# Designs tried in a protein design run: peptides against a protein of PDB entry 6J54. Part 13

Target 1, 223 residues: chain A of PDB entry 6J54
Amino acid sequence: NENLFASFIAPTMMGLPIVTLIIMFPSLLFPTPKRLINNRTISIQQWLIQLTSKQMMAIHNQKGQTWSLMLMSLIMFIGSTNILGLLPHSFTPTTQLSMNLGMAIPLWSATVFTGFRYKTKTSLAHFLPQGTPALLIPMLVIIETISLFIQPVALAVRLTANITAGHLLIHLIGGATLALLNINTMTAFITFTILILLTILEFAVALIQAYVFTLLVSLYLHD
Target 2, 42 residues: chain B of PDB entry 6J54
Amino acid sequence: QFQFTGIKKYFNSYTLTGRMNCVLATYGGIALLVLYFKLRSK

## One batch from the design tools (peptide; aimed at target 1 F77 M99, target 2 R19)

Design b1_p20_1_s3 (made by RFdiffusion4, then SolubleMPNN; from b1_p20_1, 17 letters changed)
Fold by OpenDDE base, seed 1:
Structure b1_p20_1_s3 (fold): chain B 223 residues (1-223), chain C 42 residues (1-42), chain A 20 residues (1-20)
Amino acid sequence: as target 1 above (223 residues)
Amino acid sequence: as target 2 above (42 residues)
Amino acid sequence: LEEELLLRLEAINALLKLLF
């Protein structure tokens, strides 16, 4: 079943990796404002960025709000790449676990170290939930430490699995609709309807996963 | 809010300092156990 | 009506081939 995963192979031209160009492409879709009053599209874009920024950084202090630029760039990057990945015959870099780990691990480590740097007492206390019985303290601390190290893995796998599964499902149902057109038109129509609903869902999932990824990074920063 | 006396003043699961001390004590205990078994093999 | 249905199905088929 190599045909199912053909869309997830990293594209290359003459042996040169085009993945780097694909990763850099979404940045072209977000131009910097040059005027006080910009075009309608740019104004809407800036408005959305401001809304998401205020929502995401509302839980952070003034010092933590310095991460707003990075977190907003992260959500815009992941969101744009996920949306562009829904285009026909497109490659989504976020379907690659290596890329998501490459984003998750550094950001997670940065948030953890930042927490230990500025909020040492709170960060250490986070390994023990409040109100735990004394007998369960050693075991629970161990579990919480393990949970901490699972965070970057869960963060990366969640994004990868959701986007990859969505793409696979779209391709499978799309292929099924084409096959059923010659077999049963009524069933093909039902399958096509499901495909449309699924594509709409995947647009939502693409944005939600970008938001969740960024939110969790932000939450780890807040601790 | 919490009135702790004795050893519970420093090692409790309710106060921030108490929780921190419990975590440090746990890590310290694990480190000592690992060190004990490592040195025992020699 | 049947011809119109076939035409629509062909259009859908063409669209699906474009998408996948």
Scores: peptide ipSAE 0.025, ipTM 0.637, DockQ to the pose 0.010
OpenDDE base, seeds 2, 3, 4, 5: peptide ipSAE 0.021, 0.017, 0.018, 0.021; ipTM 0.636, 0.628, 0.636, 0.629

Design b1_p20_1_s4 (made by RFdiffusion4, then SolubleMPNN; from b1_p20_1, 17 letters changed)
Fold by OpenDDE base, seed 5:
Structure b1_p20_1_s4 (fold): chain B 223 residues (1-223), chain C 42 residues (1-42), chain A 20 residues (1-20)
Amino acid sequence: as target 1 above (223 residues)
Amino acid sequence: as target 2 above (42 residues)
Amino acid sequence: LEELLRLQLEGINALLNLLF
């Protein structure tokens, strides 16, 4: 069982955390454009960023558009780290709950405080849905306040659990394929096919979780 | 739009201002309850 | 914007139900 969780141990070299280098590595994959006509790879990247930015910022007003840079950087960071984490013998920092909490709590707090600062009346009114019966008002306000504080925890746990579960499943199926190679080659081939399908699914999950995390942060900003 | 009269004008669940006042009243009530229990123990 | 919000929430719920 130690082999299952060995990939989730924070890597260190001579006592120095190499995690900092791993976190900074995705930034090298997205160079800033310096020319009017860039390379094909950079042009595709910028095109994808523009498309995602246009889709995510469509729900925001002009004041919400100020968060476009932050949200796009967030989705690029989480998406790139999750995809790189699917490489063999790689460490995904987003599997660590501490990192995801470190991103979720400040961003959530910023969105909530921004809402209270600029839209105080609307933000306070969100604790009570429209059409609530008079008898349920106190209880529903309490439930809604609790729901608000669960939001940053849900953001962090959702991202951590989905990425971690995917990694664990790949390791388990991979270990099963190796064990079945000497027992039954036909069964091992079937298990290997499942492993390939699972890895493709995890690539999709990696991108989806990055998008959902950023989208929910954007949604909390919109209120 | 809903036209409310009396106390329902300020405390309703349909208008934005009414919802805000209900939330503030709820928080105020909870704060008073906490204060009551704190003073009761002394 | 409310319709966009509803569509996004439905999409998130569908994805969450698929993932969990």
Scores: peptide ipSAE 0.073, ipTM 0.729, DockQ to the pose 0.021
OpenDDE base, seeds 1, 2, 3, 4: peptide ipSAE 0.021, 0.020, 0.022, 0.035; ipTM 0.625, 0.623, 0.654, 0.655

Design b1_p20_2 (made by RFdiffusion4)
Pose (drawn by RFdiffusion4):
Structure b1_p20_2 (pose): chain A 223 residues (1-223), chain B 41 residues (1-41), chain P 20 residues (1-20)
Amino acid sequence: as target 1 above (223 residues)
Amino acid sequence: FQFTGIKKYFNSYTLTGRMNCVLATYGGIALLVLYFKLRSK
Amino acid sequence: MLFIASAASFAIYYLLYQLS
């Protein structure tokens, strides 16, 4: 009975303040120069695009490369609006489940209607995988079509559920420091756990590769 | 002028990308079950 | 829900204008 942890019961609030100012704000963190040589703070933003525009370009290699100049604008918005909210009292718009159901469905159904306007047969004849055996036709085409309509729900719910799971361990491991007016040796170990956990919460950039890239495999497989 | 800088882009991919009607239908029906549960409290 | 999803689609198109 040496080190007794404590806890504080308080409501964890994902309120909804005025949002259309908070959305527009990580646009004006990125300027754009009309000059040849630039000013050494856009110049490491302009080099960070020319890396990851050479990885969502190299798989496709078609006349579906026209679509890939918009997939690097989808990686900077939820690459920035997941990184801004690590600050003390900031508010992330990708916490709420509303706009991610508007980021998945206008993009996911923009992929199944891409080959249906050009191929019209063999886009969902991709449901035919191989040289057809006879004992498993109805066990297949009720499986590979129930794992198609999961994909818009499987694209948007995997983003909102773990972003807001990073904010609760920020509060609850952080709120147990404030309510630790018991023995003071264990206060520093909970603080040291925080400043490790904030380094893991820069995997909010690593969860944007897993949104643009399974949108490219969900685009490169259909087209 | 927030148009003609990206007007060449629009009619290229908004043929399939501007299908927010399925989002509007899945969003408008999602408005109906919440006003109904508060009506029955 | 639709108003926030139309404001996030306008912000992605406004960031695509700065990359052009």
Fold by OpenDDE base, seed 4:
Formats: structure tokens, sequence, C-alpha cells
Structure b1_p20_2 (fold): chain B 223 residues (1-223), chain C 42 residues (1-42), chain A 20 residues (1-20)
């Protein structure tokens, strides 16, 4: 139905697209601390950033840890946009495949080029899994090469699909709940309960997808 | 590590160098095939 | 590298936005 995808249309204000403003909005939620002891909210944010940074950068050497700022900004951006997208009548930029491809392709390219620049031997050897039978080597190298180029697409589609599917389910169940309120209150209560549970799940999915996206980018870095 | 002799020392699926050489050989073969067909078409 | 990635990200996003 036409109404199901209405929330995914790029919003316009006075005929001008405001997608840029929506994308920039989450950055306002993370101010730079200026005090030794900050507010509770800022302290929690810094703690989460430090915790996540410690976990993700533990697998990287010093050169790989240079990407910490980029990866942390990425996870905070995607996570915040996904969480804000769960607000009523909000537009989630990460539901747009173009947005996610715009993030995935450059980051993937940067990690791949970094790998080839600093660890050419290991990067080339990665196209052939260890222990491959001799007869399968040419075919598997080709498949692995294709797989490499599919990585940014898979990364973007995964994020887009998960967030979009979640939003669609919330809208569907929410719409059903409202429709059933005028028909059967008891049934509406059941669907409302499902809606609440689904919303809680989507909050978790929103954060998990941000983490998975960043983690996979980090994994591709392999430094 | 496995001890390989002869051509298997340079082209194997177990050592890092061997895997790299196999990949390069595969790409080289594909490049030569493409070049062959391109020159044949002219 | 990060600067190049950022610039490329913006360019690709803008291009894909125009194509969609």
Amino acid sequence: as target 1 above (223 residues)
Amino acid sequence: as target 2 above (42 residues)
Amino acid sequence: MLFIASAASFAIYYLLYQLS
C-alpha cells in the first residue's frame, strides 16, 4: 500500500529537501566535554565511547588504531540516527540505501586500499583460503574477488533492510492497533502489547546494526 | 609450516607466499586470456 | 585516507541521491 512507505520518502520543507539537516542533527547530541567532571549525560556518553573504542580497537595494531576516530564517529552516527528514527513521524536516513552505500563504499575502499598499501602480501593471499585443493584455486580466487566487491553492497543492504523492516513492522502493527480500537478493544490491547515488545526489539536492533556495520568495517581493515 | 619442494614451494594453498603466487598466477592467466581474445578480435 | 573517504562518501551519497 502507498501509505506503508510514506515514512521513507525524503522529507521536504517548503519544497526544499531537509535531508541534510536531518543527517546533521545527531551530531548535536554529542557535545565535546569542557569540564573535568561533566554532566551525567555527557559522562555516560563518554563512557560508552571509551568502552566501545576499547573493545573495537583491541584487535588492531597502532596503525589500525588510527581509525578509532572514524569508527567511533561512524557507530555513534548510525546508532543515533537509528534510535532517533524510532521516534514518531521521524525520518531515518539509514533506511535509504543511497545513504548506506554512501557510507559503506568509501569506508570499504579505504580499508581495502590501506590493506594493499601496508600489507600487500597478506591482502593478496586473502583471495585464496588456506588449504584449498589445487583444482579449485582458480575458481575460488575468482569467487573471492567477486565476494570482495559485494562486501560494500552487502554492508549497505544489511543495514537498510534491517532498519526498514523494523520500521515497516512498527507501522503495520501500529496501524492495526489503531484500526482495531474502534472494532474490538480486547484485540487492540493484544496488538498494542505486541507493538510495545516490537518497539523494544527495534531499539536493540538499531544499536546492533550500528555496531555490526562498524565492526565489519573494522574487520575489513585487518590491520 | 609445511615443507614443500619444487613448484609446490612457490604455488601452494598453505603458505602465505604460496597463496599470493597462486592469486597472482590466476590474475595473470585471466589477463593473458583477455589480451589474447582482444588481439584475436583485431 | 580519512579525508579521501569522507569526500568520496559525500560524493557517492549525493550521486546516489540524484539517481534515486
Scores: peptide ipSAE 0.023, ipTM 0.728, DockQ to the pose 0.054
OpenDDE base, seeds 1, 2, 3, 5: peptide ipSAE 0.013, 0.018, 0.020, 0.015; ipTM 0.682, 0.710, 0.714, 0.687

Design b1_p20_2_s1 (made by RFdiffusion4, then SolubleMPNN; from b1_p20_2, 12 letters changed)
Fold by OpenDDE base, seed 5:
Structure b1_p20_2_s1 (fold): chain B 223 residues (1-223), chain C 42 residues (1-42), chain A 20 residues (1-20)
Amino acid sequence: as target 1 above (223 residues)
Amino acid sequence: as target 2 above (42 residues)
Amino acid sequence: MLEISEAVQQAILEILGKLL
């Protein structure tokens, strides 16, 4: 059991947590453009950022587009950390619920407060869906209020659970593959193939979860 | 177009203002209930 | 949110409709 979850323990070096360094490392992979025509790798990165930015900001009005930089930085951060976390023996900070809550709660609060500040009527009206029967109004308002408070938790847990579950599955199948190598090489090969397919899936999941996290934050801002 | 008259004009689930008022009324009602029970418990 | 909720509901209904 300890070996299974060892990858989820916060790494320490000389008794000091090196999580901060791991968190900062992905940012180094995305240098800022300095030229009109940049290197191929930077150009591809900028193109991807622009593409995702256009897609995400298409939902927002001009005022909502002020959050573009923050949202794009968030997706790049979560996406890069998740992908790097899929490397063997790597630690993904986003597997830690504390980190995800630390991101989700402020962002959620900012979106909610922004909504109440600039769109008070619409924000208050959001607690009651349109067309609700009169008798259900009080209960539905309560439910919607509770739902609002669950949003940051759901946002954090979704990201954490998806990444953590993927990592656990990779470790379990990886361990099984190693164990089967000494028993039956053919079965081990099949299991290894599954592991490869799963790893590819987890790369996709890592990107999707980053996108979904950012998209939901963006969506809450749009409301 | 929903034409509401009387109380339904202010408290409806179809208009933005009506929805807002319903929410405020609900919160107000809950607050009053909590206040009532708090005062009764004293 | 409402539009997304409606879209999700429609998607679920479509999936259920295909499964049934």
Scores: peptide ipSAE 0.017, ipTM 0.673, DockQ to the pose 0.019
OpenDDE base, seeds 1, 2, 3, 4: peptide ipSAE 0.014, 0.007, 0.006, 0.007; ipTM 0.605, 0.602, 0.600, 0.610

Design b1_p20_2_s2 (made by RFdiffusion4, then SolubleMPNN; from b1_p20_2, 14 letters changed)
Fold by OpenDDE base, seed 5:
Structure b1_p20_2_s2 (fold): chain B 223 residues (1-223), chain C 42 residues (1-42), chain A 20 residues (1-20)
Amino acid sequence: as target 1 above (223 residues)
Amino acid sequence: as target 2 above (42 residues)
Amino acid sequence: MLEISNKVLEQILLILSKLL
């Protein structure tokens, strides 16, 4: 019985966790530009960063644009870690719920506290939707407060679940292809084709989850 | 612009100030209920 | 058609923003 969860165990070398090195590795892929005209790879990266920045910051007012650097760093970090995690026999730190909670809780708390500090009246009014019948006001305020506290949990669980499910599915189909090679080569070829399509999908999911995570953080800041 | 008169001016679901006051009133009510049950338990 | 499509997209985004 192959342990399907073996890839999710934190890798240790000589008794020390290598997770810190894995987390720092994506930062090496994005060097700081020093020249007006850079290499083709750096220019493409800058172009992508500018496009994503323009799209994400279009939702925010001038005060929200102060968070642009943090949000862009976040999307680049999560996106790069997720893509690198799709490499064979690689560990994805974003599959760990502790890491995602460690990112989600501070960002969520910062957005909520910033809202209460600068827009106290609007933030307090956000707990009650407009046009609510008077009888439903107390219940709806309670539901909205619970919803607020579920936001960081939902943010972390969404990222963890999507990446983990993708990895598990790749492992299961990969194991099935290997088993079918000994039984029938034709069926193994079909399952292998599905595996390729699935890996392409997981690359897309990896980028989408990074974008959705940052977008939701930005949306909570705007509200 | 709905001109609400009286108590509805302060506790209105359509105005920003009214919504804020409703939220504060609900939290205040819950806090008073919790305080009541805590004092009753003694 | 484009204006209707944009309104539909805005509504979908609003629904998604409420669900997510």
Scores: peptide ipSAE 0.013, ipTM 0.644, DockQ to the pose 0.021
OpenDDE base, seeds 1, 2, 3, 4: peptide ipSAE 0.010, 0.008, 0.007, 0.008; ipTM 0.604, 0.601, 0.613, 0.613

Design b1_p20_2_s3 (made by RFdiffusion4, then SolubleMPNN; from b1_p20_2, 12 letters changed)
Fold by OpenDDE base, seed 5:
Structure b1_p20_2_s3 (fold): chain B 223 residues (1-223), chain C 42 residues (1-42), chain A 20 residues (1-20)
Amino acid sequence: as target 1 above (223 residues)
Amino acid sequence: as target 2 above (42 residues)
Amino acid sequence: MLELSDAALQAILEILSKLL
């Protein structure tokens, strides 16, 4: 019986973790354009990057657009790692909460710090929603402060939980399909169809989670 | 447009400056409470 | 801003719920 969680263990080759190579691999899939007219694949990639960039940066002022490169690199990184993680027997680094926290906390802290540095008044005022009754002000400020600190945790856990749950579900349904092949081929076909649909859903989830993660970071940057 | 007079001018939930002052006052109050309990425990 | 984040999350959850 293969351990259902074996896919979430950091892969080792000859006792050395290969996680670094896995993390670097997606970057190789996105070569930099060298020509005015690039290959079809690169052109499509650049077009997608431009579309996502325009959508994400539409909310930001000129100063906020300085973060465009970082945000676009982030979405491409998370998206590509998540998609590659859906390959059979592949390790998805974004299933590791430690990685997501390690990514979320610095980005969150940078956005919060940037807000306090350049928009101190607005940032401090954000702890109190507009129009609150005077009696609720102290409690609400405390709640909003706690909410701020939960943001990086929620960001990391959301990404981790969605990807992990999807992988587990694929493994469970996949295992059930294999078990049913020897019992009833018709039921196995039904479960296999569900598995395919689920896999398609997980591809969508993988991209959406990358987008949401980056969007939320972008939103926190806007204050 | 809300016209605030007196203390409400500085501490209100409708203006940006008022909200900021309320937040600062809240943190200041918490800090004073923590300080009070620390001094009392000694 | 947080409301927009929550609205976006809810919209995504709604899309996901329709796909499930």
Scores: peptide ipSAE 0.021, ipTM 0.690, DockQ to the pose 0.027
OpenDDE base, seeds 1, 2, 3, 4: peptide ipSAE 0.006, 0.005, 0.000, 0.005; ipTM 0.602, 0.602, 0.605, 0.613

Design b1_p20_2_s4 (made by RFdiffusion4, then SolubleMPNN; from b1_p20_2, 12 letters changed)
Fold by OpenDDE base, seed 4:
Structure b1_p20_2_s4 (fold): chain B 223 residues (1-223), chain C 42 residues (1-42), chain A 20 residues (1-20)
Amino acid sequence: as target 1 above (223 residues)
Amino acid sequence: as target 2 above (42 residues)
Amino acid sequence: LLDISNAVLQAILEILGQLL
């Protein structure tokens, strides 16, 4: 059990936490462009940012598009950290629920407060769906209020659970392949193939979860 | 469009204003209940 | 390469649409 979760422990060096450096490391992969036509890597990054920005901000009016920079930085951060976490013996900060809650709660509260500030009537009306029978109104309003407070928790837990489960599964299957190398080479080969397929899936999941997290934050802002 | 008269005009589940008033009424009711229990406990 | 990247992104969006 301890060996299974050893990779999820926050790394320290000489008693000093290096988690801060690990969190800051992905920022080095996205340098600021200084030329009109940059190298291929920076150009691809900018293109991806523009593409995702257009898709995410399509549901927002001009007033809501002020959050574009924040949401794009968020998806770049979460996406880069998740992808780097798939490297062997790497530590992903997004596997820590505390970090995801630390991101989700302020962003969620900001979206909710922004909604109440500028769209008070619509925001209050959102607690009661249209067409509700009169007798069910009090109960449904309470349920919708509870649902609102569950949103940041669900957002953080979804990201954490998906990334953590992926890392855990890769670790388990990887350990099983090594154990089966001397027992049965045929089964070890099958398990290794599954591991490769799983790693490919986790690359996709890493990007998807980053996008879903930012998309839901954006959606809460729109509503 | 439905025409609501009387109390249904202000408290309905179809109009935006009606929905808002229903939410405010429910919150007000809960606040009054909490206040009642707080005053009763003391 | 850009067309391939767009296709991959579109596929991801479709998967997201099914999951949400």
Scores: peptide ipSAE 0.148, ipTM 0.719, DockQ to the pose 0.024
OpenDDE base, seeds 1, 2, 3, 5: peptide ipSAE 0.027, 0.075, 0.148, 0.143; ipTM 0.638, 0.699, 0.785, 0.759; seed 1 fails the geometry check

## One batch from the design tools (peptide; aimed at target 1 T32 Q46)

Design b1_p21_1 (made by RFdiffusion4)
Pose (drawn by RFdiffusion4):
Structure b1_p21_1 (pose): chain A 223 residues (1-223), chain B 41 residues (1-41), chain P 21 residues (1-21)
Amino acid sequence: as target 1 above (223 residues)
Amino acid sequence: FQFTGIKKYFNSYTLTGRMNCVLATYGGIALLVLYFKLRSK
Amino acid sequence: SLYSQIMDLFHFFVLYMAVFS
């Protein structure tokens, strides 16, 4: 009975303040120069695009490359609006489940209607995988079509659920420091756990590769 | 002038990308179950 | 340029998501 942890019971609030200002704000963190040589703070933003525009370009290699100049604007928005919210009292719009159901469905159904306006047969004849055996036709085409309509729900719910799961361990491991007016040796170890956990919460950039890329495989497979 | 800088982009991919009616139908029906539960409290 | 074409689409997407909200 040496080190007794404590806890504080308080409501964890994901309130909804005025949001249309908070959405526009990580657009004016990125300027655009009308000059040849630039000013060494856009110049490391302009080099960071020319890397990851060479990885969402290399797989497709078609006349579906026209689409890929918009998929690097989808990586900078939720690459910024997940990184701004690590600050002390900031608010992330990709916490709420509302706009992510508007980020998945206007993009996911923009992919199944891409081959249906050009191929019209073999886009969902991709449901036919191989040289057809006889004992498993109805066990297949009720499986590969129930794992198609999962995809918009499987694209948007995997983003909201773990972004807001990073914010609760920020509060609850952080709120147990404030309520630790018991023995003071264990206060530093909970603080040291925080400043490791904030380094893991820069995997909010690593969860934006897993949104643009399974939108490319969900675009490269259909088209 | 927030148009003609990206007007050549729109009619290229908004043929399939501007289908927010399925989002509007899935969103408008999602408005109906929450005003109904508060009506029945 | 390539950076100016991406930034024009980035401003339009942010405005589209603000209208959606």
Fold by OpenDDE base, seed 4:
Structure b1_p21_1 (fold): chain B 223 residues (1-223), chain C 42 residues (1-42), chain A 21 residues (1-21)
Amino acid sequence: as target 1 above (223 residues)
Amino acid sequence: as target 2 above (42 residues)
Amino acid sequence: SLYSQIMDLFHFFVLYMAVFS
């Protein structure tokens, strides 16, 4: 079991954590535009950001639009790290629950506090679903309150679980393929094919999870 | 649309204000209970 | 400028998370 999760251990060199460098690496992929007409790569990035921004912020009013910068930066970070994590022998920081909690809790708190500040009545009303029988009101309010506090945890765990599961499968199938190379080449070919298909799927999952994470944060802000 | 009278006007699960008041009342009740148990344990 | 701001915030966020790790 330790071998299965060995790839998820935070890498260190000479006792120094290189995780920091890994986390900071995506910054090199997204340089700040300095020109009116930038390179094709930067232009594509801007285009993608614009598209995602329009989709994410469509549910928000003018005040919610203020969060566009934060949400776009978040999705870029998560997406980049997830994609980079699919590289061979790479470490994905988002597989660490602590990392995702570090993102989820502050963002969740900010959205909740923002809601209470500007939409106090509506926010408080959300603790009680409409049409609740009178006898169930106290219990349901408590449950809904607990549910609120579980949101950041669920958000972090969802991202962590999805990315970790994908990586685990890739490692397992990859390891099986290598083991079968000298045993049964035909079977090894089959497993290798599965590995390729799985890798393609994980690329999609990586982006989807980044989007979902950001979307949920946005929804918490709206609701 | 919904017409409530009496206490139901302020505490209901249909209107926004009613829901808010119910939530506040629930929290207030819990706070009082916690306070009660804290004080009685002395 | 908007995209520039997004990128700057992205870098800031990355740095923040790097420190958090």
Scores: peptide ipSAE 0.266, ipTM 0.779, DockQ to the pose 0.418
OpenDDE base, seeds 1, 2, 3, 5: peptide ipSAE 0.247, 0.248, 0.221, 0.235; ipTM 0.761, 0.781, 0.753, 0.743

Design b1_p21_1_s1 (made by RFdiffusion4, then SolubleMPNN; from b1_p21_1, 15 letters changed)
Fold by OpenDDE base, seed 4:
Structure b1_p21_1_s1 (fold): chain B 223 residues (1-223), chain C 42 residues (1-42), chain A 21 residues (1-21)
Amino acid sequence: as target 1 above (223 residues)
Amino acid sequence: as target 2 above (42 residues)
Amino acid sequence: SLFEEISQLYSYLVNLLAELA
C-alpha cells in the first residue's frame, strides 16, 4: 500500500517546506548551559556529550581532536532527529537519502582532504594494503580507489536504510494491529506486543546509527 | 624488519614509502595510458 | 540538482516497494 510510505514524503504547508523547521527543531532540545550547576537534564546532556567525545576522540591526535565539536554536533543532530522520528506521525529527515548524502559527502571530502594535506604519505599508502603480491598491486590500487569513493555513499545509504527500514516495520506492524482490532482481538494484542518490542529496538537502532555514522567519519579522519 | 635492495627498496608493498611509490606509479601509468589513447584517437 | 535527482530516484524506489507490498 502506497499510503504506508506517505510518511516519508517531505512535508509542506501551503507550498512552503516545513522540513527546514523540522531539521532545526532538535537544536531547541540542547540549550546552552548558563549556570555552573545546571538542572538535571542539562547536566545529563553535558555528561553524555563529554563521555562520547572522550570515547570517539581517543584515537585522534591533537589536530584530530579539533574536530570534536563538529563530530559531537553531528551525533547529537542525527541522534535527536532519529529519536524524534519515532514519535507518532513525525517526519524523520534522516530517512531521506538526500539529507544523509548532504551530510556524508562534505564530511567525507573534508576528512579525505585533511588526510592528504597533513598525512600525505599515509593517505597514499592506504590505497595499497600491506603485503600485497606484486602482480596484484595495480588491480588492488584501482579497487581501493573505487572503495574510497563508495565511502560517502555507504555512509548515506547505511543510515537511510536502517532508519527507513525501522520506520517501515513499525508502520506495517502498526497497520496490521489496527486492521486486526475488528477481526481478532487476541491476534491484535500479540501484534501490538510485537510493535512495542520493535519500538524499543528502533530506539536503540536510532542511537546506534547516529553513533556509527559519526564514528565512521571519525575513523576516516584518522585514516 | 624488512630489508629491501635495488628497485624493491622503492617499490614494495610492505614499507610506507614503498606502498606510496607503488600507488603513484599505478596512477602515473594509468594517466599515461589515458593520455596515449587520447592522442592516438586524434 | 543531484540531490533532487537522487530524491526522485529514492521516491521511485519507495513507490516500487509499495507496489510490491
Scores: peptide ipSAE 0.133, ipTM 0.748, DockQ to the pose 0.022
OpenDDE base, seeds 1, 2, 3, 5: peptide ipSAE 0.081, 0.056, 0.068, 0.064; ipTM 0.731, 0.727, 0.720, 0.714

Design b1_p21_1_s2 (made by RFdiffusion4, then SolubleMPNN; from b1_p21_1, 13 letters changed)
Fold by OpenDDE base, seed 1:
Structure b1_p21_1_s2 (fold): chain B 223 residues (1-223), chain C 42 residues (1-42), chain A 21 residues (1-21)
Amino acid sequence: as target 1 above (223 residues)
Amino acid sequence: as target 2 above (42 residues)
Amino acid sequence: SLFEEIMKLYEFLVRLLAELA
């Protein structure tokens, strides 16, 4: 029997990893504007980037808005890779936990370090919520410290689990529909309808997870 | 706004400085405990 | 078959962890 997880194996050609090319491919879908009035597709892309940028950076002051380029590039990268991963027989790099940790840990550490550097008092105070009873202070500080270190893991696992689970469900339901075509056509039609609804949901999840990942990184920067 | 006197002025869960001091005191206490057990074992 | 699928999932997770090492 074929492994259901075969689509999640990193592709290689003659032992040479082509994952690097797959990671770099989404950048070709977002060309830089060269004219004052560009094509419809480029104009729509720029409009979407501006809207998301205004929404994401609304919680930040001018110092935090210096991260706008990085955060926008992050959401565009994760979003594009997730959408492209829904294509048949496509490999989604964001399904790899190693990649998501590779993005989450540096960004998380950078946001935490930036917070301690420019907002030292506020950052240290966040380990203790306001209004905490005196007896619970030591335990709560420990819990908040542990919570801080779990944040990068939570970012990576959340993105990986949501995208991987979605792909797995599409494959399972798709396989079930094909198997039921020769058994019960009516049931196969029902499962196929579920598959269509699930694929639409996964398109939404792909964009939402990219947004949530970037939003949480931005939130950690804001503290 | 809250007004505190004595030790509560420096260690409280309402003011920013008070919260910071509580966090530092907690970390300091943990560090001292770790140091105590380390020196006790040797 | 469900147990086998769970085991495959476990193996997949172990492989993911191995890639992190």
Scores: peptide ipSAE 0.108, ipTM 0.730, DockQ to the pose 0.019
OpenDDE base, seeds 2, 3, 4, 5: peptide ipSAE 0.086, 0.060, 0.076, 0.089; ipTM 0.726, 0.712, 0.722, 0.716

